# Ledger of designs, part 142: peptides against a protein of PDB entry 2Q3Z

Target 1, 272 residues: chain A of PDB entry 2Q3Z
Amino acid sequence: YVLTQQGFIYQGSAKFIKNIPWNFGQFEDGILDICLILLDVNPKFLKNAGRDCSRRSSPVYVGRVVSGMVNCNDDQGVLLGRWDNNYGDGVSPMSWIGSVDILRRWKNHGCQRVKYGQCWVFAAVACTVLRCLGIPTRVVTNYNSAHDQNSNLLIEYFRNEFGEIQGDKSEMIWNFHCWVESWMTRPDLQPGYEGWQALDPTPQEKSEGTYCCGPVPVRAIKEGDLSTKYDAPFVFAEVNADVVDWIQQDDGSVHKSINRSLIVGLKISTKS
Target 2, 254 residues: chain A of PDB entry 2Q3Z as posed
Amino acid sequence: YVLTQQGFIYQGSAKFIKNIPWNFGQFQDGILDICLILLDVNPKFLKNAGRDCSRRSSPVYVGRVGSGMVNCNDDQGVLLGRWDNNYGDGVSPMSWIGSVDILRRWKNHGCQRVKYGQCWVFAAVACTVLRCLGIPTRVVTNYNSAHDSNLLIEYFRNSEMIWNFHCWVESWMTRPDLQPGYEGWQALDPTPQEKSEGTYCCGPVPVRAIKEGDLSTKYDAPFVFAEVNADVVDWIQKSINRSLIVGLKISTKS

## One batch from the design tools (peptide; made by RFdiffusion4, then SolubleMPNN)

Design b2_p22_7_s4 (from b2_p22_7, 12 letters changed)
Fold by OpenDDE base, seed 5:
Structure b2_p22_7_s4 (fold): chain B 272 residues (1-272), chain A 22 residues (1-22)
Amino acid sequence: as target 1 above (272 residues)
Amino acid sequence: SITITTVLNFPHREPLILERTV
């Protein structure tokens, strides 16, 4: 989880799993220097360099910083996300085959955001950076991944009497979503939460005012301990949310229906 | 019944489309 530089990223859907090869390249020339630059331009370093540096021995702290810095939201981060199939002024997310080119482009252009990324690109770059910094990390893919925007652990759809979805879809279930898991101890938590920690660098929701996510113990998610920092409810919802349909009838009545046909969350962890 | 439609032709992330017959 630290030494492997080439691997696969899983994509597609739960029924039709696909994968792509990816070059993480954490030991290629200059990559470590770029990772250190990433740390040195993070908002916490800019605010108080001494305090930031004193905390870099903590994989919990570093993991959270990296999750925020891989995306360019709120800072001088690496990647700009885009999902509308309009990539003419940059590189299509589907064109990337490794993290090295992305990181080099970022650094060589004065830490300007690289266009463009999607979830697997964010996750892969985060994986490269974390591995480069000595933190065992793997990319994970979650099929039927829920994005809960109101922290109620539900994905809610409004439907008319014919079952047609009404209005803008604020909450969504993705065919797949990628993030990373990193191995670390959690001295900031009660005993028993050491091990794999989920971190999500894709800008989805703000955590403490910044587009970052985690680290949160995978164990906490599995056991439903939503009080565990960081961002346990959000990550829990990605893998465990229930789908609710609000059906509006012509008589003005609204009926709640639980969608039992959709199983949210099927997580696959990579070995490389 | 609810039908889940996924976009199979593209490797990128896509939202699931849920169709329901009430």
Scores: peptide ipSAE 0.083, ipTM 0.678, DockQ to the pose 0.050
Fold by OpenDDE base, seed 4:
Structure b2_p22_7_s4 (fold): chain B 272 residues (1-272), chain A 22 residues (1-22)
Amino acid sequence: as target 1 above (272 residues)
Amino acid sequence: SITITTVLNFPHREPLILERTV
């Protein structure tokens, strides 16, 4: 998970799984230096360099920093996300074939955000950076991935009497979503939570005021321990949320129905 | 029952569309 530079990223849907080849390239020339620059331009370093540097021995700390810095939200991060299919002023997220070009572009343009990324691009770049920094990391694809915006562990659809979805559709289920899992100890937690930790660099929700996510023990998610740092409820919802249909009746009343036809979450981890 | 539709032609992330089957 540190040594492999070539791999695959899974995409598509639960019924039609696809993959693309990806060059992580963590050992290519200059990539480690770029990763170090990434750390040196993070907000925590800029605020207090000594404190930031003293904490870089912690994969927990570094992982959280990287998850925030791979996206350009809130900082001089690497990638700008875009999902509206208007990519003419940049590079389509679907065009990338590796992390190296992205990181080099970022650095070569004065740490200016690279246009554009989506979840698998964010995840892949994060994977490269974390591997460069010696943290075993893999890209994870979750099919039927829920985006819970109100932290209630539910994906809620409001429907009219005909079953048609109403409202802003802020909460949704994606065909797939990608993030990373990194292997680390968790001395900040109770014993037993060492191992794979989920980190999500896609700017979906803020964590402690910053668009970052994790690390959270995969074990905690599996066991339903939502109290553990970081962002357990959000990650849990991505893989385990229940779908609720709020069905408006003819009289204007609303009926709650659990949607049992959809299974949220089908996680596939890359091998390396 | 509810039918779930996904966009199959593009590798990019797409929201699932849930439709009630009447």
Scores: peptide ipSAE 0.077, ipTM 0.667, DockQ to the pose 0.050
Fold by OpenDDE base, seed 2:
Formats: structure tokens, C-alpha cells, sequence
Structure b2_p22_7_s4 (fold): chain B 272 residues (1-272), chain A 22 residues (1-22)
């Protein structure tokens, strides 16, 4: 989970699993230096360099910083997300074949946001960065497996820096979602929550004022312990959700349906 | 077609809104 530079990212649907080859390239020339630059341009470093550096010994702290810095929301992060199929002024998220080109572009253009990323791109870049920093990390794909197989297409509204749904911004179409899991101890939690921790670099919701997510123990999510930091309720919802549905018919009529059934996704993690 | 808007509520986060067409 640290040494492998080539791997696969799983995509598609629960019924039709697709994988794409991906070059993580964490040991390619200059990549470690770029990862260190990423840490040195994070908002916490800019606010108090001494405090930030003192906390970099904690994989919990570093993981959270990386989760926030892989996206360019609220900071000088690496990737700008876009989901509206309008990629003419950048690179289509579907065209990336590895993290190295993305990270090099970011650094070479003065830490300007790279256009564009989606969930697997965010996850893959985060995986590269975390591996570079010595944190065992894998990409995880969760496939939507709603009870109704015909309801697999979810459109998530993009939120701005204020968490507001922007009507003019691209909607995220989800049949799957990707994030990362990193192996670390959790001395900040009760015993037993060491091991795989979920981190999500895709900008979806703010955590403590920044578009970041985790780390949260995978065990906590599995056991339904939503009191554990960080962001357990959000990560839990990515794999399990209590759903309130507003159903709009063709005639414009709207009715509320409360579905208390947990939507459980199919989770697949990379082995390399 | 039917459009379903799903609202996920979180204790300390803004609600997540998802839409799907069935």
C-alpha cells in the first residue's frame, strides 16, 4: 500500500464493475517534493507554520490536511472538481491516467488548481500523496446498491464555498464514489479504532470550515458509532443512508416519502 | 419520469441533496 506505483481504480456500477489502470507514481522524480509543497501551502501552515510542522508527525493530522488540499476548495489545493461535461478549458477527468501529471502540473503552474477532477481522480491523487508521506493508503470504490436497481443514478448538487447549492454549478452524477482508506493508529480515540481510516478528498461537505473528510475509523462506520471523529455521519451516509425522498411527478406534483431503509453500497478496495 | 430528491441530514453539517430520475 506504500510501495506499489501502478494500480487500478474501480468504477462503473455494482452490476458492471469497471477498472481503469492508474499510475500513482509516488516514487517518480520530484513527486515527494511536490507533496511537501502541498503541506507547506496548506492554510494551517500559512496561519502558523511552527504549529503545523509540529503536528505533521501525526498521520491523523496529515491525512486531514491532505484530504483538504487535494481539492482546491477554500485553499491552494490541487484539483478543481467539475461534473457538467464541459471540460474545454482543461483536461477531462476521464482522460487522466495517473497522479504524476496532475501533481506536476499543479506545481509547475505555481500551485494553481488543475482542471479537472472527479471522485476517482481526487482519491487517486490523495492516495499518491499519502503514500509519498509514508502512510499506507488504498483507493476505495463504493457502488450504489439501492434496493431499487433502477435508482442508481444520483445527482449531487455542487456546493460553493459557503455550502450553498449553486443552480448554475455542475451537478455530480453518481453511480459510484471513490475515496481513500489509510492505515494509522488513533491515539485520539478510544482503544480499538486503529487500522483503516476513511478519508474523502472529493469536495462535498465542509468539516471544520474546510472541504475535507476524515480520518474516521472504518470500524466505527461498520459498527455504526457515529460519535467518532472525524465526520463519521458523513462517511456513514456514503455507504449507509437514511433517506428522505421528495418525489416529483411529471405533472409537477411533489410528495414526501421517508425511507428508513439503509441504503448499503458495494465497497471494493484496491489491493495495490 | 419521476424525479426523486434525496435529503441527507447530518448533525454538524449542511444537508446533502441528491436527485435521481427514475
Amino acid sequence: as target 1 above (272 residues)
Amino acid sequence: SITITTVLNFPHREPLILERTV
Scores: peptide ipSAE 0.065, ipTM 0.700, DockQ to the pose 0.325; fails the geometry check
Fold by OpenDDE base, seed 3:
Structure b2_p22_7_s4 (fold): chain B 272 residues (1-272), chain A 22 residues (1-22)
Amino acid sequence: as target 1 above (272 residues)
Amino acid sequence: SITITTVLNFPHREPLILERTV
């Protein structure tokens, strides 16, 4: 989880699992230096360098910083996400084969955002950075992954009298989503939450005002302890959300229906 | 009833589709 430079990232769907090879390249020339630059341009460093540096011995702190800095939202982060299939002014997310080129491009262009990434690209770059910094990290894929926007652990769809989904579909379920898990102790929590921690660098929801996510103990998610920082409800919903249909009737009334046909969440952890 | 459609054979992230069957 630290020494392996090549691996696979799982994609596709629960019914048809695919994978791509990925070069994490954490030991390639200059990559560690780039990771250190990433830390030195983070908002917390810019606000108070001394405080930031004093906290870099904490994988909890560093993990949270990295989750925020891998995306370019809110800061001088690495990757710009795009999902509209219009990549002509950059590199298609599907064309990347490793983290090294991405990180080098970012650094060589004065820490300018690299176009473009999607979830597995974000996760893979985060994995590289965290491994560079000595934090055991793996990429994970969650199939039927829910994006809960209001932290109610539900994916809600509004439907007209004909059953057609109405609105912008702000909440959704993805065929797959990728994030990372890092191994660390959690001295900031009660005993027993050491181990794998989920971190999500894909900009989906803000945490304490920044597009970042985690670290949250995988154990806490598994046990349903949503009180643990950071972002337990969001991560829990990704793997456990229920789908609710709000169906408008002819008289204007609304009927609530629980959708039991879809099982949210099927997580696969990489062994590389 | 509700029909759930999963996008197959796509390497990139795609939303699942929920359709109500009358």
Scores: peptide ipSAE 0.027, ipTM 0.578, DockQ to the pose 0.053

Design b2_p22_8_s1 (from b2_p22_8, 15 letters changed)
Fold by OpenDDE base, seed 5:
Formats: sequence, structure tokens, C-alpha cells
Structure b2_p22_8_s1 (fold): chain B 272 residues (1-272), chain A 22 residues (1-22)
Amino acid sequence: as target 1 above (272 residues)
Amino acid sequence: LGEELFKKIAEEHKKKYEEKLK
């Protein structure tokens, strides 16, 4: 997982699985230096360099920092997300074929955010950085994933009496979503949660005031232990969510119409 | 996104990747 520089990112749907070649390039010239710069510009370092550096031996700490720094939300992070198909002032997310060019652009432009990324781009860059820092990491694609903003395990749609969706809902069902899993021990948790930890660098929700997610043990998600740090309810909802349709009547009353369980049965990781 | 779009994107990435490997 650390040694592989080339791989595939899985995209598409459960019915149509497609992969794209991706150059992670964690051992290319200057990439380690860029990853160290990423750590040195993080908000925790800027606040207290000595404390931040003392914690860099912890893959739990580093993983959480990287999850936050791969996106540019609330910091000098690497990528700006965009999903509206307006990419004329940058690079289309679909144009990237590797992490190296993204990281080099970020560094060469004074740590200015690179335009633009989507979930697989965020995940791939995070994978490169984590591997470069010696953390075994893989990109994970989950088909039929959910974005649950309120972490209530429900995706809610409001409809009028004619079944038309009302307003822009920030909660969405994706055809697929990508994040990373990193191998680490969890001395901060009860025994048995060592192993693969989910981290999501795509800016979706704030965790402790920063757009970051994880690390959370994959085992905890599998077993439904939602009390496990970090962000277990959110990650659980990405994998297991119920879709609730609400009907708003003319009088303003809201009624539950349909409850559909979203079960994600297909998870694919990159081969290392 | 439809299957055709994903197919197109995958093919474009494959070509770019192969060109880089040369």
C-alpha cells in the first residue's frame, strides 16, 4: 500500500464498474517536501508548532490533519471542490490523471488552492500524501453512497403534493463516493479497533470545526459502534442511510410518505 | 452520471496515462 505509485480508481455504478489509471507518485521528486509543507501550513501547526510536531508520530493525528488539508475549506488546503460543471477558470476534475501535478501546482503557486476537485480527486491526493508520510492507504469507492449533513442516518426529501422535490437539498444520494482507508493502530480506543480506518477528505461536514472526517475504524462502522471517534455516525450514514420522502401540504403540514433504506453492499478498494 | 459518460472519462484517462508512460 505504501510502495505502489500507480493504481486504479474505481468509478461508475454498481452495475457499471469502471476504473481509471491514476499516478499516486508518492516517491516522485519533491513530493515528500510538498507533503511536509502541507503539514507545516496546517492550522494546528500555525497555532502551536511544537505541539503539532510532537503529535506527527501518531498516524491518527496525521490522518486527521491530512483529511482536513487536502481540501481548502477553512485553511490553505490543496483542492477546491466544484460540482456545477463550471470549470473554465481551472482544471476540470475529470482531467486529472495523477496526484503529482496537483500537489506541484499547489506548492508552486504559494499553497494556493488548486481548481478543481471532486471526491475521487480528493481521495487520490489524500492517498498520495498519506502514503508519502508512511501510512498504508488505499482509495475506496462506495457505490450508492449518501451525504447526510445532519448525521441522522436519513436522507430527507421534501416534496409537494404532486411528488415534485421542493428546494435545493444539501443531502444527496451519489452514484458513488470515494474516500480513503488507512492502516493504523488506535491506542486512543478500546482494543480491537486497530486496522483499516476510514478518512474522508471531501469537504462535506465540519468535524470539530474543520472540514475533515475520521479516522474511524472500519470495524466500528461494520459493527454499528457509532460512539467511536472520529465521525462514526457520518461515515456510517455514508454507507447505511434511509431515504425519507416528506410531503408538504398546502397548509404547511409535513407528512412522511416513504421510507427507503439505502444499503451499500459494494465497496471496492484500490489494489496496491 | 450515465454509463456512457463514465465510459468516456475512463477511456480518456487511459489514453492520457498510456501517453505519460511512453
Scores: peptide ipSAE 0.007, ipTM 0.384, DockQ to the pose 0.017
Fold by OpenDDE base, seed 1:
Structure b2_p22_8_s1 (fold): chain B 272 residues (1-272), chain A 22 residues (1-22)
Amino acid sequence: as target 1 above (272 residues)
Amino acid sequence: LGEELFKKIAEEHKKKYEEKLK
């Protein structure tokens, strides 16, 4: 989970599992320096460098920062997501074979966003960065098995109390989704939530104003503890592949509104 | 090994923080 530089990213569908070889390369020359630059250009550092640096002793904090910085949506992050099959002005997400080239391109172009990523690319880059920073991390793929042949996995995300979708989020049909799980203690939570924590660097929802997700204990998701920080309802929806309309109230409470589709998710993690 | 690396990096950041406070 930390030492392995090469691995596989699982893709495809529950019925047709595919994998691609991936070079994580967390110990290749210059990669650590790039990961440190990633931390030093994050919005929290730019706002208050001292406070940011003081919090880098927390894998919870670092994980959350990395989740936000792997995407470029709110910051000088690494990757720009694109899903419309129009990649002519960049690199197709399907062309990447490792994180190293992506990170080097990002750094060498003055921390300009790299075009383009999709979920597995975001996850793989996050995995590289987290491993490089000494956080045990694995890539996780969740396969959406639509029970109904016609059920487009419409992950309809958080609606406000008025039923309005927060933000111009394109309804994305996912056959699968990738994120990362990192091993860490959770001193900020009740006892028993140490271990694997889900983090999702794919820009989907804003968490505390930033496109980031987690860390949330995998145990909390498994047990249905949706009150657990961070972003438990969102990750719960990802894992269970239920199109869950979540209503977020002004008080921060999240309520499940309607199950539109019963989707059983198949979760597969990398061995390393 | 990973935890040790993380701790080392965290300590380096802590030192940088302390230097900025001087």
Scores: peptide ipSAE 0.125, ipTM 0.738, DockQ to the pose 0.725
Fold by OpenDDE base, seed 3:
Order: C-alpha cells, then structure tokens, then sequence
Structure b2_p22_8_s1 (fold): chain B 272 residues (1-272), chain A 22 residues (1-22)
C-alpha cells in the first residue's frame, strides 16, 4: 500500500470491469517535496502555520487536509474537475497515466490548478500524496450495478438548472466512483474504529465549509454508524447506491440532488 | 505497523521540512 508505485485503477461497470495502468510514483524525484508544498499551501497552514504543523503527526488531520487539497475547490488545490467533455484548454481526464505528471505540473505552474480531473484522477493523486506522507492508502472503485438489489452505488447525473440531463447520458452517468481508503488509528473516536478509513477527494459536498470528505472508518459505514466523524452519512450514501443528480448552474456551481434508488454496487479495492 | 510506519515517515518529513525552511 505504501511501497507500490505502479498499479491499476479500476473503471467501467460491475459487469464489465476495466482497469487502467497508473503510475502513482510516490518515490519519484521531487514528489515528496510537492506533497510538502501541498501541505504548506493549505488554508489551515495559511491561517495558522504553527497549529497546522503541530497537527501533521495525525494521519486523521493529514488525510482530511489532503482530501481537500487534491481538488482545487476553496483553495490552491491540485485538480480542477470537469465532466462535460470540454477539455481543450487542458488535459482530458482520460489522458492521465499517472499522478507524477499532475503533481509536477501543479508545482511547476506555481500551484495553479491542473485541468482536468475526474473521480479516478482525484483518487489516484490522493493515493500518491497519502503514500508519500507515509499513510497506507489504496484506491477504491465502487461500480454501479443496475441489476443487483443488495449493494448501494451512486449514479451521478449532471442536470442543468431546469433538471434536464445535460449532454449524452452516457457521458454524464458515472457508472463508477473512485475514492481512497487509508489505514490509520482513530484516537479521536471510540475504540474499534482503527483500520481502513474512507477519504474522497472528488469535490462533491462541503464538509465543515470545504470540499473534502473523511476520514471515516470503513467499519462505521459497514455497521451503519452515521454519527462517526467525518462525513459518515455522505460516505454511507456513496457506498449505498443513491442516484445523485448534479445540477450544474451557468456559473459552474454544482448542486447535489440525491435520489435514493437501491442500485447495487460492487466495491473493488487494489490489493497492493 | 501502519501507525509506526506513519510516525517514522512523519518524522522523516519533518526533518526534510525543517531542512527546506533553512
């Protein structure tokens, strides 16, 4: 989980699992330095450097910061998300083959947001950063399975302000979603919630005013403990298939509408 | 093992960070 630089990101559907080769590259030259810069440009550091630095020994704190900083929402984060197939002013999310190029581009352009990412790109970059920082991390893919009634996955539709699905349904339907799971102790919680923690760097909902998600114990989600920090209800909804309608406004703002439909999801994690 | 590894790496990062601030 920390040592593997090469891997696969699972994509596609539950019925047709695709994988893409991905270079996480956490040990490549300069990547650790970029991860440290990522921490040093986070809003919490800018507000109070001493307090931020004092908390960097906590994987819970670091994980939450990284979840927020991998996306460029609300901060000088790494990636700008885009799903409308208009990638001409950047790099198509489908063109990325590793995290290293993304992180280097971000740094080399003065911490300017890299165009563009989607869920697996966000997850992969987060995985690289967390691994660099010594947090055992894996990419998780949750597949929307329309036909199996027992597992809950998010199908995301992008809708216009009028509730109409924009573009070809095939382009805007997330047949899968990717996030990361990181291994850490949870001294901030009751005993028994140590282990894998879900983190989602894809900007979807604000948590405490920032587009970040987690860490939340995978155990808490499995047991239905939605009171557990952080963002348990949201991650529970991600793991349990709701149809999420994203309403994109003309200003680029995206609003989430959750339509609860029991769609069974297949969760696949990397073994490495 | 994960916590110990993180602590070790966190210490290494702290050293590198301090070196960069010099």
Amino acid sequence: as target 1 above (272 residues)
Amino acid sequence: LGEELFKKIAEEHKKKYEEKLK
Scores: peptide ipSAE 0.060, ipTM 0.672, DockQ to the pose 0.370
Fold by OpenDDE base, seed 2:
Structure b2_p22_8_s1 (fold): chain B 272 residues (1-272), chain A 22 residues (1-22)
Amino acid sequence: as target 1 above (272 residues)
Amino acid sequence: LGEELFKKIAEEHKKKYEEKLK
């Protein structure tokens, strides 16, 4: 999980699983330096460098910082998310084949946000950064199933004004979501929550004022312990997905149309 | 535009979480 530089990210649906090749490249030249820059431009460092640095020995702290910094929301983060299929002023999220180019572009442009990312891009970049920092990490893809059961996850379908799904389901319809799981101890929690921790760098919800998510023990999510930090209710909802249909207008605005409850169908992690 | 979308998504998530916490 730390040493693997090449891998696959799973996309598509439970019925149609698509693997995309991805170069994580955490050991490529300059990537470690970029990861350190990412830490040094985080809001916590800018506010109090000594305090931030003193906490970098904690994979819990670092994981949370990385989750926030992989997206450009609220900070000088790496990626700008976009889902409206209008990528003409940047790079289509579907065009990326590795984290290295993204990270290099970010650094080379003065830590300006790279256009554009979606969930798997965010997850893959986070995976690279976390691995580079010595935290065992894997990308996780959650596929949703079409069963009408009570769930709290938001899967987003973008439709035109006529109710037609725009683009390829694998590209425009959130029939899957990607995040990362990192291996760490949780001395800040009760015993038994060591192991895989979910982190989600896709900007979806603010946690403590920043678009970040986790780390939360995968065990806690599995057991339904939503009281555990961080962001257990959010990640629980991510694993137990609802579908939201959005209508996209010509101006790019989106309006919520329908809520539908779905059950998590399949979870797949990258293998080392 | 992207930020607006993120806000909408975040708001929807918050509502769902608040409902679960009740």
Scores: peptide ipSAE 0.011, ipTM 0.409, DockQ to the pose 0.017; fails the geometry check

Design b2_p22_8_s2 (from b2_p22_8, 15 letters changed)
Fold by OpenDDE base, seed 4:
Structure b2_p22_8_s2 (fold): chain B 272 residues (1-272), chain A 22 residues (1-22)
Amino acid sequence: as target 1 above (272 residues)
Amino acid sequence: LGERLFRELAEAHRKAYEESLE
């Protein structure tokens, strides 16, 4: 996981799994220096450099910082997300073939956000950075991935009688979503939660005021322990949320659509 | 700005999801 520089990222749909080759390049020249710069421009370092540096021995701390810094939300992070197919003023997320070019562009432009990323780009860059820092990390793809915004473990769609989606489309299911899992001990938790930890660098929800997610033990998610830090309910929902389709009639009545059971949570981990 | 961007994209991803169910 740390030593592999070339790999694949899974994309597509649960029925039609695709992959793209990706150069993580964690050992390429200058990449370590860029990763250190990333740490040195994080908000916690800027607030208190000594405290931040003293905590860099903790993969839990570093993982959380990297999750926040891979996106440019709230800080001088690496990537700006965009999903509207208007990429003319930057690079299409679909055109990237590796993390190295992204990181170099970020550094070379004075830590200015790189345009543009989507989930697999965020995940891949995070994977590179974490590997570079000595944290075993893999990219994970989850098909039919839920984005739960209200922490109710339900993805609710409201449709009219014609099947058109109504209301605030705040919650969604991605055809696929990518994040990373990192191997680390969790001395901040009860025994048994060491191992793979989920981290999500895609700016979906704020955690403690910052667009970051995790680390949360994969074991906790599997066991349904939502009390574990960090962001267990959100990550749990990504892989286990129930989807409810509501049909609203003209009279205001709402009933559940019976015909489509949406299965959330086909997770594929990259094996290196 | 981030929250608004996600809302607009929900439709594209949902369409892709719906197409995958078909």
Scores: peptide ipSAE 0.024, ipTM 0.613, DockQ to the pose 0.013; fails the geometry check
Fold by OpenDDE base, seed 3:
Structure b2_p22_8_s2 (fold): chain B 272 residues (1-272), chain A 22 residues (1-22)
Amino acid sequence: as target 1 above (272 residues)
Amino acid sequence: LGERLFRELAEAHRKAYEESLE
């Protein structure tokens, strides 16, 4: 999880699993220096350098910073996300084959955001950075991954009488989503939550005002402990949300139906 | 049927997600 520089990232769908080779390159020349620059341009450092530096011995703190800094939302982060197939002014997310080129581009352009990333790119870059900083990390793929926007642990669709989805379609399910899991102790939590911690660098929802997610113990998610910091409800929903259809009738009545055909969550991780 | 539905939802989500970020 720290020494391997090349690996695979799983993509596709639950029924049609795909993978791509990825060069994490955490030991390539200059990459560690870039990771340190990433820390030195984070909002917490800019606000209070001494306080930020004093906390860098905590993998919990560093993990959360990296989750926020891999995306360029709210800060001078590494990657700009884009999903509309309009990549002409940058690099298509599908074109990347490793983290090294992305990080070098970011640094070489004065820490300007690199165009463009999607979930696996965000996750892979985060994995590289965390490994560089000595934190054992792996990329995780979750098939049928939910994006809960209102923190109710449900994916809700409004449908007309014919079953057609109505409204903004803000809450949806990804065919797949990638994030990272990092191994660390959790002295900030009750005993028993050491081990793998989920971190999500894709800018999906704000956590404490910043587009970041985690770390949250994988154990807490498995056990349904939604009170565990950070962002347990969101991560829980990604892997466990129920899907609800609100069927609207012409008379204005609404019928609630559980969509049993849409099963959220099938997580796979790379082997050690 | 299930795979088709997930694919359609995923694509719709990507569009909606992009619009929400801009």
Scores: peptide ipSAE 0.024, ipTM 0.630, DockQ to the pose 0.015
Fold by OpenDDE base, seed 1:
Structure b2_p22_8_s2 (fold): chain B 272 residues (1-272), chain A 22 residues (1-22)
Amino acid sequence: as target 1 above (272 residues)
Amino acid sequence: LGERLFRELAEAHRKAYEESLE
């Protein structure tokens, strides 16, 4: 999880899983320095450097900071999201093949936002940064369960090679979402919530005033403990589909670890 | 239910994008 530099990002649908090669490149020249810059330009550091630095020993704190800084919302973050198929003034999210180029572009342009990202790009960059900082991290893809139900709404739309529904901008339906899971202890929670923690760097909802999400114990999500910080209700809603968990080995090999279908027993929506 | 959820997520992404332009 920390040592692997090359891997795959999974996309598509539950029935038609696709993957793209991805260079995480956490050990490439200058990447560690860029990750440190990312920490040093975060709003918490700018507000109180001493306090921020004192908390960087906590993977919980660092994970939350990285989740917020991978997107450019609210700060000098790395990526600008765009979903309207108008990428002419930047790089198409579908054209990226690794995190290294994105991070280098961000740094080389004075920490200006890189155009453009979507969920898997956000997740992959977050994965690189977290791994670079010594936090075991993997990319997770959630597929919409509606694919299994052959929902009439999905049948009416053409799907591109990435499994994205092609339609009017207002009617674009997401069929998958990507985020990251990081391994850490949770001394701030009750015993038993150590292990994999979900983090979502894609800007969706504000958490404590910032576009960030997590960390939240995967166990809490599985058990429906929505009181668990951070952002358990939101992540619980995101996993109302088939979750494919992939383990990447040190040799770069990927194998399916767990296929979990989490059925949401409660009507939970995204934060308003 | 799943479709509605993903639509809500898509809307959240769009909203976040729009806010990022301000």
Scores: peptide ipSAE 0.032, ipTM 0.616, DockQ to the pose 0.020
Fold by OpenDDE base, seed 5:
Structure b2_p22_8_s2 (fold): chain B 272 residues (1-272), chain A 22 residues (1-22)
Amino acid sequence: as target 1 above (272 residues)
Amino acid sequence: LGERLFRELAEAHRKAYEESLE
C-alpha cells in the first residue's frame, strides 16, 4: 500500500466493472517535495505554521489536511473538479493516467489548480500524496447497486433548449464514487477504531468550514456509529446512498429526475 | 437515513461544483 507505484482505478458500474491503469508514482523524483509544498500551503500552516508542523506527526491530522488540499476549494489545492463535459480549457478527467503529471503541473504553475478532476482523479492524487507521506493508502470505488439498470450516484444529462441530450451519455453517468482509505491508529477515539480510515478528497460537503472529509473509521461506518469523527454521517451516506439522477438544463438549472433507493454499494479497493 | 443523506450529499456536491466555478 505504500511501496506500489502502479495500480488500477476501478470504474464503471456494479454490473460492468471497468478499470484504468494508474501510475501513483509516489517515489518519482520531486514528488515528495511537492507533497511537502502541499502541506506548507495549507490554510492551517498559513494561519499558524508552528502548530501545523507540530501536528504533522498525526496521520489523522495529515489525512484531513490532504483531503482538503487535493481539491482546490477553499485553498491553493491541487485539482479543480468539473463534471459538465466541457474540458476544452484544460485536461479531461478521463485523460489522466497518473498522479505525477498532475502534481508536477500544480507545482510548476505556482500551485495553481489543475484542470480537471473527477472522483477517481481526486482519490488517486490523494492516494499518491498519502503514500508519499508514509501513510498506507488505497483507492476505493463504491458502485451503486441499484436493483434496476439505472444505478447512478449522479447522472447529469445536459439537455439543449429542445430537450435533446447533449454529449455522450456515458461520460455523465456517475454509477460509482471513489475515495481513499488510509491505515492509521485513532488515539483520538475509543479503542477498536484503528485500521482503515475513509477519506474523501472530492469536494462535496464542507466539514468544519472546509471541503474535506474524514478520516473516519471504516469500522464505524460498518457498525453504524455515526457519532464518530470525522464526517461519519456523510461517509455512511456515500456507502449506503440512493441513486440520484440529475438533469441539467441549458439554463444551468438542475432537476432531480429519478430517485432510487440503494441498499448497499459494492465496494472495491485497489490491491496495492 | 441513508436515502435522506444521499440526497443531501448530491445537493452538496452540486453546490460545491457551482462554487468552484465562481
Scores: peptide ipSAE 0.031, ipTM 0.623, DockQ to the pose 0.019

